# Designs tried in a protein design run: peptides against a protein of PDB entry 5EFW. Part 135

Target 1, 141 residues: chain A of PDB entry 5EFW
Amino acid sequence: TTLERIEKNFVITDPRLPDNPIIFASDSFLQLTEYSREEILGRNARFLQGPETDRATVRKIRDAIDNQTEVTVQLINYTKSGKKFWNLFHLQPMRDQKGDVQYFIGVQLDGTEHVRDAAEREGVMLIKKTAENIDEAAKEL

## One batch from the design tools (peptide; made by RFdiffusion4, then SolubleMPNN)

Design b1_p29_7_s1 (from b1_p29_7, 12 letters changed)
Fold by OpenDDE base, seed 3:
Structure b1_p29_7_s1 (fold): chain B 141 residues (1-141), chain A 29 residues (1-29)
Amino acid sequence: as target 1 above (141 residues)
Amino acid sequence: TEKKEIAKKALEKAGFSKEEIEKLLKFYE
């Protein structure tokens, strides 16, 4: 499919369903997080969080969903095996022709370190561009 | 496709209705 051809770490969630479950996950995302498609579809993405995940950052994500806005943050996430990684995460709503939020697009840029300055700016540009590509591709389906 | 069938089964296991699944499977087409 068009979405499957995008070789980036991303998910699509449905905020109109209870607990904003993941309805689509890229192959790269599954590889990164070490989960199967069967294990994560229909679940909230909070399973990536763990002991060292900053709760204030998580609240920023939750607020963005509730307010139907985009957000870009960095947070500690965990793979299925318990491996920690820094996730430069971008979330944005996917809107229909009327402007109503239908889905959320979440893009993950993984790293072993918390990125700052130029590296952060470059990462942000990348994940935002990826999100736009996903949005365009999804609307063609 | 195999991926679509896997997604369908996963969504069924997650408790989604048939109607909801049919709608969501568009991302796997």
Scores: peptide ipSAE 0.507, ipTM 0.918, DockQ to the pose 0.834
Fold by OpenDDE base, seed 1:
Structure b1_p29_7_s1 (fold): chain B 141 residues (1-141), chain A 29 residues (1-29)
Amino acid sequence: as target 1 above (141 residues)
Amino acid sequence: TEKKEIAKKALEKAGFSKEEIEKLLKFYE
């Protein structure tokens, strides 16, 4: 499919349904998080959070969803086996032609360490560009 | 496709309605 050809870590969620569940997950995302597609679809993405996940950062994500805005943060996430990774995460709404929010696009760039400066800027540009590609691809379906 | 069928089953298991699933399966086309 068009979305499947985007070889990046990403999900699409449906904020119009209770608890903003994941409705699409890329193969790369499944590999990164060690979950199957059956285990992911229909769930809120909070299952990636764990003991060392910063709650203030999580609140920023929640606020962006509630306010229907985009956000970019770094936070600790956990795989199914409990392995920690740093997630440079970008979230943005997918809007229809009338401007109404239909979905959210979440893109993840994983790493072993928290990144700053040039490395962070490069990562942010990458995940934002990926989100735009997903948005365009989804609108063609 | 196989992925579409897996997605359909997963969404059904998650409790989505038939109408919702039909709409969402467009992402797997």
Scores: peptide ipSAE 0.521, ipTM 0.921, DockQ to the pose 0.775
Fold by OpenDDE base, seed 4:
Structure b1_p29_7_s1 (fold): chain B 141 residues (1-141), chain A 29 residues (1-29)
Amino acid sequence: as target 1 above (141 residues)
Amino acid sequence: TEKKEIAKKALEKAGFSKEEIEKLLKFYE
């Protein structure tokens, strides 16, 4: 499919539906998180959170959704098997021609460690660019 | 096509309406 041509970890969510459920997940995302497509679609992405996930960081994500803005954070996420990973996460709204939010794009850069400095900056640029690519591809469908 | 069908089934299981699903399945084209 058009979106699957983007071989990155990402999801698309629908904030216009209750609890902002995932409506699309890339194959890479499924592989990363160890969930099947059937296990993920229609659910809020909070199932990736666990005991060591920083709640303040989660709140930043929630605030971005509520304010319809983009955000970039790093947080601990968990795979289905319980494996922890650091998620450099970027979220941004997908807007229509009128500027109204239709969806959210979430891009994940996974790692075994928290990234800082140049590595973080590089990762941020990458996931932001990925989000833009997804936005363009999705709008063409 | 396979992914689209799986997605359809998943969305149905999640309780999405037929109309909503048809709209969302465009992401799997």
Scores: peptide ipSAE 0.528, ipTM 0.922, DockQ to the pose 0.801
Fold by OpenDDE base, seed 5:
Structure b1_p29_7_s1 (fold): chain B 141 residues (1-141), chain A 29 residues (1-29)
Amino acid sequence: as target 1 above (141 residues)
Amino acid sequence: TEKKEIAKKALEKAGFSKEEIEKLLKFYE
């Protein structure tokens, strides 16, 4: 399928349903987070958060969803087994022909360190481009 | 596909309506 060909870490969520559940997860995302498709579909993505996840950063994500805007942040996430990783995360709305938000696209770039400067800029460029590719592919379905 | 069927079952288990699931399964086509 078109979405399956995008070999990146990403999810699609449905903000029109209670608690903005995940409705699609890429194979790479499942591999990264160590969850099965059955375990994560229909759930809010907050299960990736843990003790060292910065609450202020989480609030930025929540605000972006509430305001129907995009956001790019770095935060600590946890795999199913409890392994920490730095997530350079980009979230943006997927809009219909009328401009109304139908879904959110979340793209994750994982790493062992918080990145800055050139490395951060490159990562941001990558995940934003990935999000656009997902948006285009999804609209063709 | 197998992924589509897994997704369908997962969404059903999560309590999604049949109508919602039919709409969402387009992402697995």
Scores: peptide ipSAE 0.521, ipTM 0.921, DockQ to the pose 0.814

Design b1_p29_7_s2 (from b1_p29_7, 12 letters changed)
Fold by OpenDDE base, seed 2:
Structure b1_p29_7_s2 (fold): chain B 141 residues (1-141), chain A 29 residues (1-29)
Amino acid sequence: as target 1 above (141 residues)
Amino acid sequence: TEKREIAEKALRKAGFSEEEIERLLKLYE
């Protein structure tokens, strides 16, 4: 499918449904997180959080969703088997022609380390570009 | 596609209506 051609870690969520559930997950995302598609579709993405996930960072994500804005953060996430990874995460709304939010696009760049400086800037550019590609592809559907 | 079918089943199991599922499955085209 069109979205499946984007070989990056990403999900699409639907804020119009209860608890903003994941409605689309890329194969790479499933591989990264070690979940099956059946296990995560229809669920809020908070299952990726764990003991060392910074709650203040999570609140930034929640605020962005509530305010229908984009945000870029780094936070610790956990795979199904409990492995920790640093997630350079970008979230942005997908709007329709009228400007109403239809979905949220979440893009993940995983790593073993918290990234800074040039590496962070490069990662941010990458995940933002990916989000734009997803937005464009989804609007063609 | 297989992925579409899996998604449909998963979304139905999650309790979404058939109307919502039909809307969401557009992402799998």
Scores: peptide ipSAE 0.677, ipTM 0.957, DockQ to the pose 0.745
Fold by OpenDDE base, seed 5:
Structure b1_p29_7_s2 (fold): chain B 141 residues (1-141), chain A 29 residues (1-29)
Amino acid sequence: as target 1 above (141 residues)
Amino acid sequence: TEKREIAEKALRKAGFSEEEIERLLKLYE
């Protein structure tokens, strides 16, 4: 399918449904997080968080959703088996022709360490470009 | 597709209405 052709880690959530559940997950995302599609769809993405996930960073994500804005952060996430990974995460709203938010796009770049400077800038450019590709592809459906 | 069918089943199990599922399945085209 159209979205399946994008071979990156990403999810799409629906803020118009209770608790903003995941409604689409890429194969790469499933592989990264070690969950099946059946285990993920219909759930809020907070299950990726754990003991070492920074609560202030999570609040930034929540604020972006509430304010219908984009945000880019790095935070610790956990796989199903409990393995930690650094997630360079970008979230942005997907708007319809009237400008109303219909979905959120979440893109993840995983790593073994927190990144800064040139490495962070490069990663941010990558995940933002990916989000734009997803947005464009979804609007063609 | 198989993924679409899995998604439909999962979304139904999550308790979404058939109308909602129909809308969401457009992402799987």
Scores: peptide ipSAE 0.660, ipTM 0.953, DockQ to the pose 0.735
Fold by OpenDDE base, seed 1:
Structure b1_p29_7_s2 (fold): chain B 141 residues (1-141), chain A 29 residues (1-29)
Amino acid sequence: as target 1 above (141 residues)
Amino acid sequence: TEKREIAEKALRKAGFSEEEIERLLKLYE
């Protein structure tokens, strides 16, 4: 399908449903997190968090959802088997032609290290561009 | 597609209504 052709780590969530559940996950995201599609659809993405996930960073994500704005952060996430990875994460709302939020797009860039400076800027540009591509593709459906 | 069918099954298992599932499955077209 159209969205499946985007070979990046991403999910789409539905804030109009209780607890903003994941309603779409890319194959790459499933591979990264070690979950099946059946295991994660319908769930809030908080299952990726664990003991070393910074709570203040999580609050920034929650605030962005509540305020229907975009946010970019780095946080520790965990795979199904419990492996930690650094997630350079970008979240932005998908709006309809009236301007109402329909979905959220979440894009993940995984790594073994927290990135700074040029590497971070490059990663941010990549995941933001990916989010725009997803938004454009979704509007064609 | 197979992925669409898996998604439909998963969303139904998650407790979403048929109306909601129909709306959400548009992302799988």
Scores: peptide ipSAE 0.665, ipTM 0.954, DockQ to the pose 0.729
Fold by OpenDDE base, seed 4:
Structure b1_p29_7_s2 (fold): chain B 141 residues (1-141), chain A 29 residues (1-29)
Amino acid sequence: as target 1 above (141 residues)
Amino acid sequence: TEKREIAEKALRKAGFSEEEIERLLKLYE
């Protein structure tokens, strides 16, 4: 399918449903997080958070959703097996032709270490571009 | 597709209505 052809770590969530659940997850995302599609769909993505996840960073994500804006942050997430990883995360709304938010697109760049400087800038550019590609692809469906 | 079927099942299990599921399954085309 169209979205499945995008070989990146990403999810799509639906803010029009209770608790903004994940409604689409890429194969790469499932592999990264060690969850099955059945385990993830219909759930809020907060299950990826854990003890060392910075709550202030999580609040930035929440604020972006509430304000229907984009945000880029880096936070610790956990796989199903409990493995920690640094997630360079970009979230942006997907709007319809009227400008109303339909979905949110979340793109993840995983790493064992917190990235900084040039590496972070490159990662940000990558995940933002990926989000735009997903947005364009999804709007065709 | 297989993924579409899995998604449908998962979304139904999550408690979404058939109308909602039909809308969401468009992402799997």
Scores: peptide ipSAE 0.667, ipTM 0.955, DockQ to the pose 0.779

Design b1_p29_7_s3 (from b1_p29_7, 11 letters changed)
Fold by OpenDDE base, seed 5:
Structure b1_p29_7_s3 (fold): chain B 141 residues (1-141), chain A 29 residues (1-29)
Amino acid sequence: as target 1 above (141 residues)
Amino acid sequence: TEKREIAERALRRAGFSEEDIERLLKLYE
């Protein structure tokens, strides 16, 4: 399938289930975060947050989910071993043919520092394109 | 695990075939 050919960092969550658990995680996401699939599936993605994760940014993500909208932010996340990384993160709803939200797709671009200007714009374009590709692929499955 | 089963059920609700779900999960292990 088209989804099988995608190797970017991404997860799919189900907001119709309690606590919006992850229902799919890409190989690269598991490698980045140092978790196994068994450790992640069925779990809310908040386990990536830690002491230096900006709570206001986290609230923006929560608001987007609650309002069924997309959001793009940068925030500090942590691997299983406790390693910090900057996450340029894009989240958008995946809707069915009737327009109802079924899932959310979250795409992560990791880095060692917060990015701005041209670098940020380039990264945003990449993760948004990835999200759209996954959404289209999922609609074909 | 129970969590894995929850994910599989969710993917099934998403319209994924049983084969696709299995392949998808195995592909990314």
Scores: peptide ipSAE 0.271, ipTM 0.775, DockQ to the pose 0.113; fails the geometry check
Fold by OpenDDE base, seed 1:
Structure b1_p29_7_s3 (fold): chain B 141 residues (1-141), chain A 29 residues (1-29)
Amino acid sequence: as target 1 above (141 residues)
Amino acid sequence: TEKREIAERALRRAGFSEEDIERLLKLYE
């Protein structure tokens, strides 16, 4: 399918449903997080959080959703087996022709360590470009 | 597709309405 052709780590969530559940997950995302599609569709993405996930960073994500804005952060996430990874995460709203938010696009770049400077800038550009590609592809459906 | 079928089943198990499921399945086209 159109969205499946984008071979990156991403999810699409639906803020029009209770608790903004995941409604689409890429194969790469499933592989990264070690969950099946059946296990995560219909759930809020907070299951990726754990003891060392910075709560202030999580609040930034929540604020972006509530305010219908984009945000880019780095946070600790956990796989199904409990493995920690650094997630360079970008979230942005997908809007319709009227400008109303239809979905949120979440893109993840995983790493073994927190990144800074040039490496971070490069990662941010990558995940933002990916989000735009997803937005464009989804609007053609 | 198989992924669409899995998605439909998962979304139904999550308790979403048939109207919502129909809308969401468009992402799998």
Scores: peptide ipSAE 0.717, ipTM 0.964, DockQ to the pose 0.774
Fold by OpenDDE base, seed 3:
Structure b1_p29_7_s3 (fold): chain B 141 residues (1-141), chain A 29 residues (1-29)
Amino acid sequence: as target 1 above (141 residues)
Amino acid sequence: TEKREIAERALRRAGFSEEDIERLLKLYE
């Protein structure tokens, strides 16, 4: 079922470090973006952006990080080889037991087209489920 | 630890790969 599915493309970033670098990247994410783990870790995720990436959408992501809130957007990203893809992207803070933001989890659902309506709702469900699963597991630690 | 095992099982049930789970748990060591 849809509820039993997860999206395996995700990264975790550390907003407590300079420029909120990626500290974890899933194998699926590396495969999608065509980067090695060594190329990704320690970098801000903005390297996925390119000429056709909407700046207003990027600002929404930045605002969410600054305000320590979640956001769901859809934007054009680029692989290492320069291939464009639509990224249905969800970002949310991962808080520690004290309630302080420890990390951010970013989940990506890729596609060849901008999606709307039912397709978008389904995608959002998938990426949010992934984020929640990781957050819930982390809170047990 | 018990906490690690709980998290590991939860991630496994959710469908994450063993490799991803290992790296994820390492973040919290």
Scores: peptide ipSAE 0.492, ipTM 0.891, DockQ to the pose 0.053
Fold by OpenDDE base, seed 2:
Structure b1_p29_7_s3 (fold): chain B 141 residues (1-141), chain A 29 residues (1-29)
Amino acid sequence: as target 1 above (141 residues)
Amino acid sequence: TEKREIAERALRRAGFSEEDIERLLKLYE
Protein backbone atom coordinates (compact mmCIF):
# COMPACT_ATOMS: atom_id res chain seq x y z
CA THR B 1 0.00 0.00 0.00
CA THR B 2 0.96 3.63 -0.23
CA LEU B 3 1.38 3.80 3.53
CA GLU B 4 3.89 0.96 3.48
CA ARG B 5 6.35 2.87 1.32
CA ILE B 6 7.60 6.34 0.61
CA GLU B 7 7.38 8.43 -2.51
CA LYS B 8 10.86 8.88 -3.89
CA ASN B 9 10.19 11.68 -6.37
CA PHE B 10 11.33 14.84 -4.67
CA VAL B 11 13.42 17.96 -4.99
CA ILE B 12 14.94 20.38 -2.53
CA THR B 13 15.00 24.07 -3.38
CA ASP B 14 16.83 26.98 -1.84
CA PRO B 15 14.64 30.05 -1.40
CA ARG B 16 17.64 32.03 -0.23
CA LEU B 17 19.07 31.92 -3.74
CA PRO B 18 17.68 33.91 -6.67
CA ASP B 19 14.50 32.36 -8.10
CA ASN B 20 14.42 29.49 -5.56
CA PRO B 21 16.45 26.99 -7.61
CA ILE B 22 16.51 23.24 -7.23
CA ILE B 23 19.60 22.20 -5.29
CA PHE B 24 18.73 18.51 -4.99
CA ALA B 25 16.81 16.10 -7.20
CA SER B 26 16.18 12.46 -6.40
CA ASP B 27 17.06 9.79 -8.93
CA SER B 28 13.43 8.86 -9.36
CA PHE B 29 12.53 12.47 -10.03
CA LEU B 30 15.02 12.55 -12.86
CA GLN B 31 13.58 9.34 -14.24
CA LEU B 32 10.06 10.69 -14.05
CA THR B 33 10.80 14.02 -15.68
CA GLU B 34 13.34 12.66 -18.19
CA TYR B 35 15.97 15.26 -17.31
CA SER B 36 19.55 14.78 -16.28
CA ARG B 37 20.75 16.10 -12.98
CA GLU B 38 22.84 18.69 -14.77
CA GLU B 39 19.76 19.97 -16.56
CA ILE B 40 17.85 20.34 -13.29
CA LEU B 41 20.18 21.67 -10.63
CA GLY B 42 20.21 25.43 -10.39
CA ARG B 43 16.86 25.86 -12.14
CA ASN B 44 13.48 26.87 -10.82
CA ALA B 45 11.05 23.96 -10.93
CA ARG B 46 8.68 25.88 -13.22
CA PHE B 47 10.20 24.06 -16.20
CA LEU B 48 7.75 21.27 -15.40
CA GLN B 49 4.83 23.54 -16.25
CA GLY B 50 3.22 23.79 -19.64
CA PRO B 51 0.18 24.86 -21.62
CA GLU B 52 -2.38 22.95 -19.59
CA THR B 53 -0.89 23.68 -16.19
CA ASP B 54 -3.47 25.59 -14.17
CA ARG B 55 -2.15 29.04 -13.37
CA ALA B 56 -4.29 29.39 -10.26
CA THR B 57 -2.72 26.24 -8.86
CA VAL B 58 0.73 27.55 -9.65
CA ARG B 59 -0.14 30.73 -7.77
CA LYS B 60 -1.03 28.63 -4.73
CA ILE B 61 2.44 27.14 -4.83
CA ARG B 62 4.05 30.54 -5.18
CA ASP B 63 1.98 31.91 -2.31
CA ALA B 64 3.05 29.05 -0.07
CA ILE B 65 6.69 29.77 -0.79
CA ASP B 66 6.26 33.49 -0.20
CA ASN B 67 4.37 32.87 3.03
CA GLN B 68 6.71 30.07 4.10
CA THR B 69 3.87 27.59 4.48
CA GLU B 70 3.09 24.15 3.16
CA VAL B 71 0.70 23.39 0.33
CA THR B 72 -0.71 20.32 -1.37
CA VAL B 73 -2.13 20.56 -4.88
CA GLN B 74 -2.65 18.61 -8.08
CA LEU B 75 -1.42 20.05 -11.34
CA ILE B 76 -0.44 19.02 -14.82
CA ASN B 77 3.28 18.80 -15.40
CA TYR B 78 5.34 17.87 -18.43
CA THR B 79 8.38 15.69 -18.95
CA LYS B 80 11.29 16.77 -21.09
CA SER B 81 9.76 14.98 -24.06
CA GLY B 82 6.50 16.83 -23.53
CA LYS B 83 4.54 14.01 -21.94
CA LYS B 84 1.80 15.24 -19.62
CA PHE B 85 1.24 13.79 -16.19
CA TRP B 86 -0.83 14.70 -13.17
CA ASN B 87 1.34 15.69 -10.26
CA LEU B 88 -0.03 15.30 -6.76
CA PHE B 89 2.40 17.73 -5.25
CA HIS B 90 3.30 18.56 -1.66
CA LEU B 91 5.57 21.42 -0.69
CA GLN B 92 6.72 22.38 2.78
CA PRO B 93 9.49 24.46 4.29
CA MET B 94 12.50 22.92 5.96
CA ARG B 95 13.59 25.03 8.88
CA ASP B 96 16.97 25.19 10.55
CA GLN B 97 17.60 24.95 14.27
CA LYS B 98 16.88 28.64 14.64
CA GLY B 99 13.48 28.25 13.04
CA ASP B 100 14.37 30.00 9.82
CA VAL B 101 13.39 28.54 6.48
CA GLN B 102 16.46 26.96 4.99
CA TYR B 103 15.01 24.95 2.12
CA PHE B 104 11.77 23.79 0.62
CA ILE B 105 11.05 20.17 -0.12
CA GLY B 106 8.74 19.31 -2.98
CA VAL B 107 7.40 15.79 -3.35
CA GLN B 108 5.71 14.57 -6.53
CA LEU B 109 3.34 11.66 -6.98
CA ASP B 110 2.69 11.19 -10.67
CA GLY B 111 -0.40 9.74 -12.26
CA THR B 112 -2.42 9.58 -15.43
CA GLU B 113 -5.43 11.36 -14.00
CA HIS B 114 -6.58 13.75 -11.35
CA VAL B 115 -7.35 11.76 -8.22
CA ARG B 116 -10.08 12.28 -5.64
CA ASP B 117 -11.45 10.81 -2.44
CA ALA B 118 -9.63 7.79 -1.04
CA ALA B 119 -6.99 7.73 -3.76
CA GLU B 120 -6.20 11.37 -3.14
CA ARG B 121 -6.05 10.92 0.63
CA GLU B 122 -3.69 7.99 0.29
CA GLY B 123 -1.50 9.88 -2.12
CA VAL B 124 -1.39 12.91 0.12
CA MET B 125 -0.36 10.79 3.07
CA LEU B 126 2.37 9.22 0.96
CA ILE B 127 3.93 12.45 -0.24
CA LYS B 128 3.65 14.07 3.17
CA LYS B 129 5.35 11.06 4.70
CA THR B 130 8.30 11.52 2.38
CA ALA B 131 8.56 15.21 3.18
CA GLU B 132 8.35 14.60 6.90
CA ASN B 133 10.96 11.85 6.85
CA ILE B 134 13.44 14.09 5.12
CA ASP B 135 12.65 17.05 7.34
CA GLU B 136 13.06 15.01 10.50
CA ALA B 137 16.37 13.61 9.34
CA ALA B 138 17.61 17.04 8.36
CA LYS B 139 16.74 18.45 11.77
CA GLU B 140 19.20 16.00 13.28
CA LEU B 141 22.05 17.46 11.28
CA THR A 1 29.46 12.92 12.39
CA GLU A 2 27.22 11.23 14.90
CA LYS A 3 24.35 13.44 13.82
CA ARG A 4 25.09 12.57 10.23
CA GLU A 5 25.03 8.89 11.02
CA ILE A 6 21.73 9.22 12.81
CA ALA A 7 20.21 11.06 9.89
CA GLU A 8 21.61 8.57 7.44
CA ARG A 9 20.15 5.64 9.33
CA ALA A 10 16.79 7.35 9.56
CA LEU A 11 16.70 8.01 5.83
CA ARG A 12 17.76 4.46 5.09
CA ARG A 13 15.04 3.06 7.33
CA ALA A 14 12.52 5.23 5.54
CA GLY A 15 13.47 3.62 2.23
CA PHE A 16 15.55 6.21 0.43
CA SER A 17 18.28 5.01 -1.90
CA GLU A 18 21.90 5.12 -0.85
CA GLU A 19 22.66 7.48 -3.69
CA ASP A 20 19.94 9.92 -2.70
CA ILE A 21 20.96 9.75 0.94
CA GLU A 22 24.56 10.52 0.10
CA ARG A 23 23.68 13.50 -2.04
CA LEU A 24 21.12 14.74 0.46
CA LEU A 25 23.59 14.66 3.33
CA LYS A 26 26.05 16.68 1.28
CA LEU A 27 23.65 19.61 1.48
CA TYR A 28 24.53 19.89 5.14
CA GLU A 29 28.31 19.54 4.93
Scores: peptide ipSAE 0.510, ipTM 0.896, DockQ to the pose 0.052

Design b1_p29_7_s4 (from b1_p29_7, 11 letters changed)
Fold by OpenDDE base, seed 3:
Structure b1_p29_7_s4 (fold): chain B 141 residues (1-141), chain A 29 residues (1-29)
Amino acid sequence: as target 1 above (141 residues)
Amino acid sequence: TEKAEIARKALEKAGFSEEQIEELLKLYE
């Protein structure tokens, strides 16, 4: 399918449904997080959070959803097996033809360390570009 | 597709209505 051709770590969520559940997950995302598609769909993405996940950063994500805005942050996430990774995460709304928020696109760039300076800038550009590609692909459906 | 079918079953298990599922399955086209 069109979205499945995008070989990046991403999910699509539906804020119009209770608890903003994941409604689409890329194969790469499933591999990264070590979950099956059946384990992921219909759930809120908070299962990736754990003891060392910064609560203030999580609040920024929540605020972006509530305010229907985009946000880019780095936070600690956990795989199903409990492995920690730094997630350079970008979230942005997907709007319908009327301009109303229909979905959210979440893109993840995983790493063993918090990225800074040039590496961070490059990562941000990458995940933002990926989000735009997903948005464009979804609108073609 | 197989992925669409897996998605359907997962969403059904999660308690989504048939109408909701049909709309969401458009992402798998």
Scores: peptide ipSAE 0.486, ipTM 0.911, DockQ to the pose 0.763
Fold by OpenDDE base, seed 5:
Structure b1_p29_7_s4 (fold): chain B 141 residues (1-141), chain A 29 residues (1-29)
Amino acid sequence: as target 1 above (141 residues)
Amino acid sequence: TEKAEIARKALEKAGFSEEQIEELLKLYE
């Protein structure tokens, strides 16, 4: 299918439903996080957080959702087996034809270290471009 | 598709209504 052909780490969530659950997850995302599709659909993505996840960064994500804006951050996430990884994460709203927020798109670039400067800028450009591709693909459905 | 069917069952288990599921399954087309 159209979204399934995008070979990147991403999820789509539905803020119109209680607790903004995941409603779509790419195969790459499932592989990265070590969860099955059955385990995560219908759940809030907070299960990726753990002891070393910066709570201030999590609040930035929550604020972006509440304010219906985009945000780009780096945070520690955990796989199902408890492995830590640095997640360069981009979140942006997907709006319907009336301009109302319908979904959120979350794109993850995983790494072993926190990145800065040129490496960070390159990663940010990549995940933002990916989010736009997902947005365009979803609107064609 | 197989993925759409897996998604349907997962969303049903999560307590979503049939109406909600039908709308969300459009993402799997």
Scores: peptide ipSAE 0.511, ipTM 0.919, DockQ to the pose 0.787
Fold by OpenDDE base, seed 2:
Structure b1_p29_7_s4 (fold): chain B 141 residues (1-141), chain A 29 residues (1-29)
Amino acid sequence: as target 1 above (141 residues)
Amino acid sequence: TEKAEIARKALEKAGFSEEQIEELLKLYE
């Protein structure tokens, strides 16, 4: 399928539904997080958070959703088995032809360490580009 | 597709309506 061809870690969520559930998850995302598709779809992505996840960063994500804006952050997430990873995360709204938000695109770049400087800039460029590709692909459906 | 069918079942279990599911399954085309 069109979205399945994008071999990156990403999800699509539906803010028009209660609790902004995940409605699409890439194969890579499932592999990264160690969840099955059945375990993921219909759930809010907060299950990736854990003890060391910075709550202020989470609030930035929530604010972006509420304000229908994009945001890029780094936060600690956890796999199903409890393994920690640093998630360079980009979130942006997907708008319909009328300009209304239909979905959110979330792209994850995983790493064992918090990235800074050039590595962070490169990662940000990558996940933003990926998000745009997803947006374009989804609109072609 | 297989993935679409899995998605359908998952969304059904999550309590989504049939109408919602049909709309969302477009993402799997």
Scores: peptide ipSAE 0.510, ipTM 0.918, DockQ to the pose 0.792
Fold by OpenDDE base, seed 1:
Structure b1_p29_7_s4 (fold): chain B 141 residues (1-141), chain A 29 residues (1-29)
Amino acid sequence: as target 1 above (141 residues)
Amino acid sequence: TEKAEIARKALEKAGFSEEQIEELLKLYE
């Protein structure tokens, strides 16, 4: 399928439904997080959070959703087995032809450590470009 | 596709309506 061709870690969520559930997850995302598609779809992405996840960063994500804006952050996430990883995360709204928000696109770049400076800038460019590719691909459906 | 069918079952289990599922399955085309 069109979206399945994008071999990156990403999800699509539906803010028009209760609790903004995941409605699409890439194969790479499932592999990274160690969950099956059946375990992911229909759930809010908060299951990736754990004890060391910074709550202020989580609030930034929530605020972006509530305000229908984009955000880029780094936060600690957890796999199903409890393994921690640093998630360079970008979220942006997907709008319809009327300009109304239909979905949110979430792109994850995983790493073993927090990244800064040139490495962070490079990662941000990558995940933002990926989000744009997803947006364009989804609009062609 | 197989993935679309898995998605359908997962969304049904999550309590989505048939109308909602049909709209969302467009993402799997």
Scores: peptide ipSAE 0.502, ipTM 0.916, DockQ to the pose 0.766

Design b1_p29_8_s1 (from b1_p29_8, 11 letters changed)
Fold by OpenDDE base, seed 4:
Structure b1_p29_8_s1 (fold): chain B 141 residues (1-141), chain A 29 residues (1-29)
Amino acid sequence: as target 1 above (141 residues)
Amino acid sequence: MSPLERLLEILRSDPSLAGSLKLVELSLK
């Protein structure tokens, strides 16, 4: 499918289910995070957080979910083996024809460093565009 | 029961979540 062909780091979550679990994870996401598909599906994405993950940034993500809005942040995430990476993360709701939120799309752009300025702007544009592609692809199913 | 197993149980029991089930199954391919 078109969704499967999007070779980016992303997940789709379902806020209608308990604790907003991941219901789709791209192959690239699995590779990045070092988890298997079976380890990821059904879990809340918070397992990527760790000791150095900024709690204020996490709160921004939580607020966006609660308010059903989009958010773009950078935060430290951890792979299964405990390796840290900077995640330029974009989250946005996927709405149905009625305008009701059905899913959230989370897109991750990984890096070894926190990015600013032009690099950040470029990354933000990329992950937002990716999110829109995912939205379109998922709605084609 | 794993998170995936719990997820599948919920989705397969509720026809209103057919779209979510389709996404999960697609991810499992």
Scores: peptide ipSAE 0.803, ipTM 0.977, DockQ to the pose 0.864
Fold by OpenDDE base, seed 2:
Structure b1_p29_8_s1 (fold): chain B 141 residues (1-141), chain A 29 residues (1-29)
Amino acid sequence: as target 1 above (141 residues)
Amino acid sequence: MSPLERLLEILRSDPSLAGSLKLVELSLK
């Protein structure tokens, strides 16, 4: 499918289910995070957080989900082996024909450092475009 | 029961979540 061909780090979650679990994960996401598909499907994505993850940033993500809005942040995430990486993260709702939120799309751009200015703007543009592609591809199913 | 197994149990029990089930099964393919 078109969705499977998107070679970016992303997940789709279902806020209609308890604790907004991951229901789809790209191969790249699995490679990045070092988890198997069976380990992450059905889990809330908070398992990526760790000691140096900024709680205020996490709250922004939670607020976006609760308010059914999009958000873009940078936060420290951790792989299964405990490796830290900076995650330029974009989250947006996926709505049905009636306008109701069915899913959330989460796109991750990983890096060794926090990005600023032009680099950040370019990254944001990329992950937002990716999210739109995912939205379109998922709706074709 | 793993999170995945729990997820599948929920989705297979509710036909209104067919779309979500499709996504999960696609991810597992």
Scores: peptide ipSAE 0.802, ipTM 0.977, DockQ to the pose 0.866
Fold by OpenDDE base, seed 1:
Formats: C-alpha cells, sequence, structure tokens
Structure b1_p29_8_s1 (fold): chain B 141 residues (1-141), chain A 29 residues (1-29)
C-alpha cells in the first residue's frame, strides 16, 4: 500500500483505545528504536522517554493530544538498548470525513544533536510534509 | 498477555474499530 511505501520514521496511534496505543509503526521507526513490531504495537509511545527527556516537553505532547491539536517539539528519546537520540517530533490528529479525530500521526526525525535555526526549520517542514503524506495514505485504506 | 495481544483482543471485539484493525494487520504484514 501507499502507507507502507513511506520510508520515514512514524507511528499511528489510536486515542479511542486505552492509553492511545500505537497501531502502526514504520520499518524505519523499528530500526531507529531497536524494537520489534510485536514489542511496539499496543503500547503507548512513552516507552521512548528516559531520564534526560524533558518533562515539560512531554507535557506539551500530552496537551496536544488532549486538545486534539498538532505539536512539534524536540526531545531526547532512548532506544531499547538505552542509546539516547534527539527526536524532532511532530504529532497531528487524523480526522474522518465528519471531522472527528480517529488517530494521531507521529513522525520522528532523529539526530545526534539538538537542531536549531535553518536546520530545525528544514526538519520541521520535512516531518510535517511526511505527516500529511501519511494522513493521505492512511485514508486510502 | 502482550500489549499486541491485548490490542488485537480489543480490536477483534469491536466492529466499530475495523479501520484500526486494518492498520494493525497492515503493520504486522
Amino acid sequence: as target 1 above (141 residues)
Amino acid sequence: MSPLERLLEILRSDPSLAGSLKLVELSLK
């Protein structure tokens, strides 16, 4: 499918289910985080957080979900083996034809450093574009 | 029961979540 052809780090979650679990994960996401598909599906994405993850940033993500809005942040995430990486993360709701939120799309751009200025703007544009592609692809199913 | 198993149990029990089940199955393919 078109969704499967998107070669980016992303997940789709279902806020209608308990604790907004991941219901789709791209191959790249699994490779980045070092988890298997079976380890990821059904879990809330918070397992990527760790000691150095900024709690205020996490709260921004939570607020966006609660308010059914989009958000773009940078935060430290951890792989299964405990390796830290900077995650330029974009989250946005996926709405049905009636305008009701059915899913959330999460796109991750990983890096070894916190990105700023032009690099950040470029990354933000990329992950937002990716999110729109995911939205379109998922609705084709 | 793993998170995936729990997820599948929920989705298979609720026809209104057919779209979600389709996404999960696609991810597992």
Scores: peptide ipSAE 0.806, ipTM 0.977, DockQ to the pose 0.857
Fold by OpenDDE base, seed 3:
Structure b1_p29_8_s1 (fold): chain B 141 residues (1-141), chain A 29 residues (1-29)
Amino acid sequence: as target 1 above (141 residues)
Amino acid sequence: MSPLERLLEILRSDPSLAGSLKLVELSLK
């Protein structure tokens, strides 16, 4: 499918299910995080967080989910082996034809540093565009 | 049961979640 052909780090979650579990993960996401598909499906994406993950930033993500809005943040995430990486993360709701939220799309752009200025703006544009592509692809199913 | 098993149990028990089940099954391919 078109969705499966999107070669970016992303997940789709279902807020209608208990604890907003991951219901789809891209191959790139699995490679980045070092988890198998069977390990992450059905789990909340918070397993990527760790000791140095900023709690205020996590709260922004939680607020966006609760308010059914989009958010873009940078936060420290951890791979299965414990490797830290900076995640330029974009989250947005996927709405049905009635306008009701059905899913959330999460896109991750990984890096070794917290990006600023032009680099951040470029990254934000990229992950937002990716999210829109995912939204379109998922709705074709 | 595992998170995946719990997820599948929920989705297979509720026809209104057919879309979610489809996404999970696609991810499992």
Scores: peptide ipSAE 0.807, ipTM 0.978, DockQ to the pose 0.861

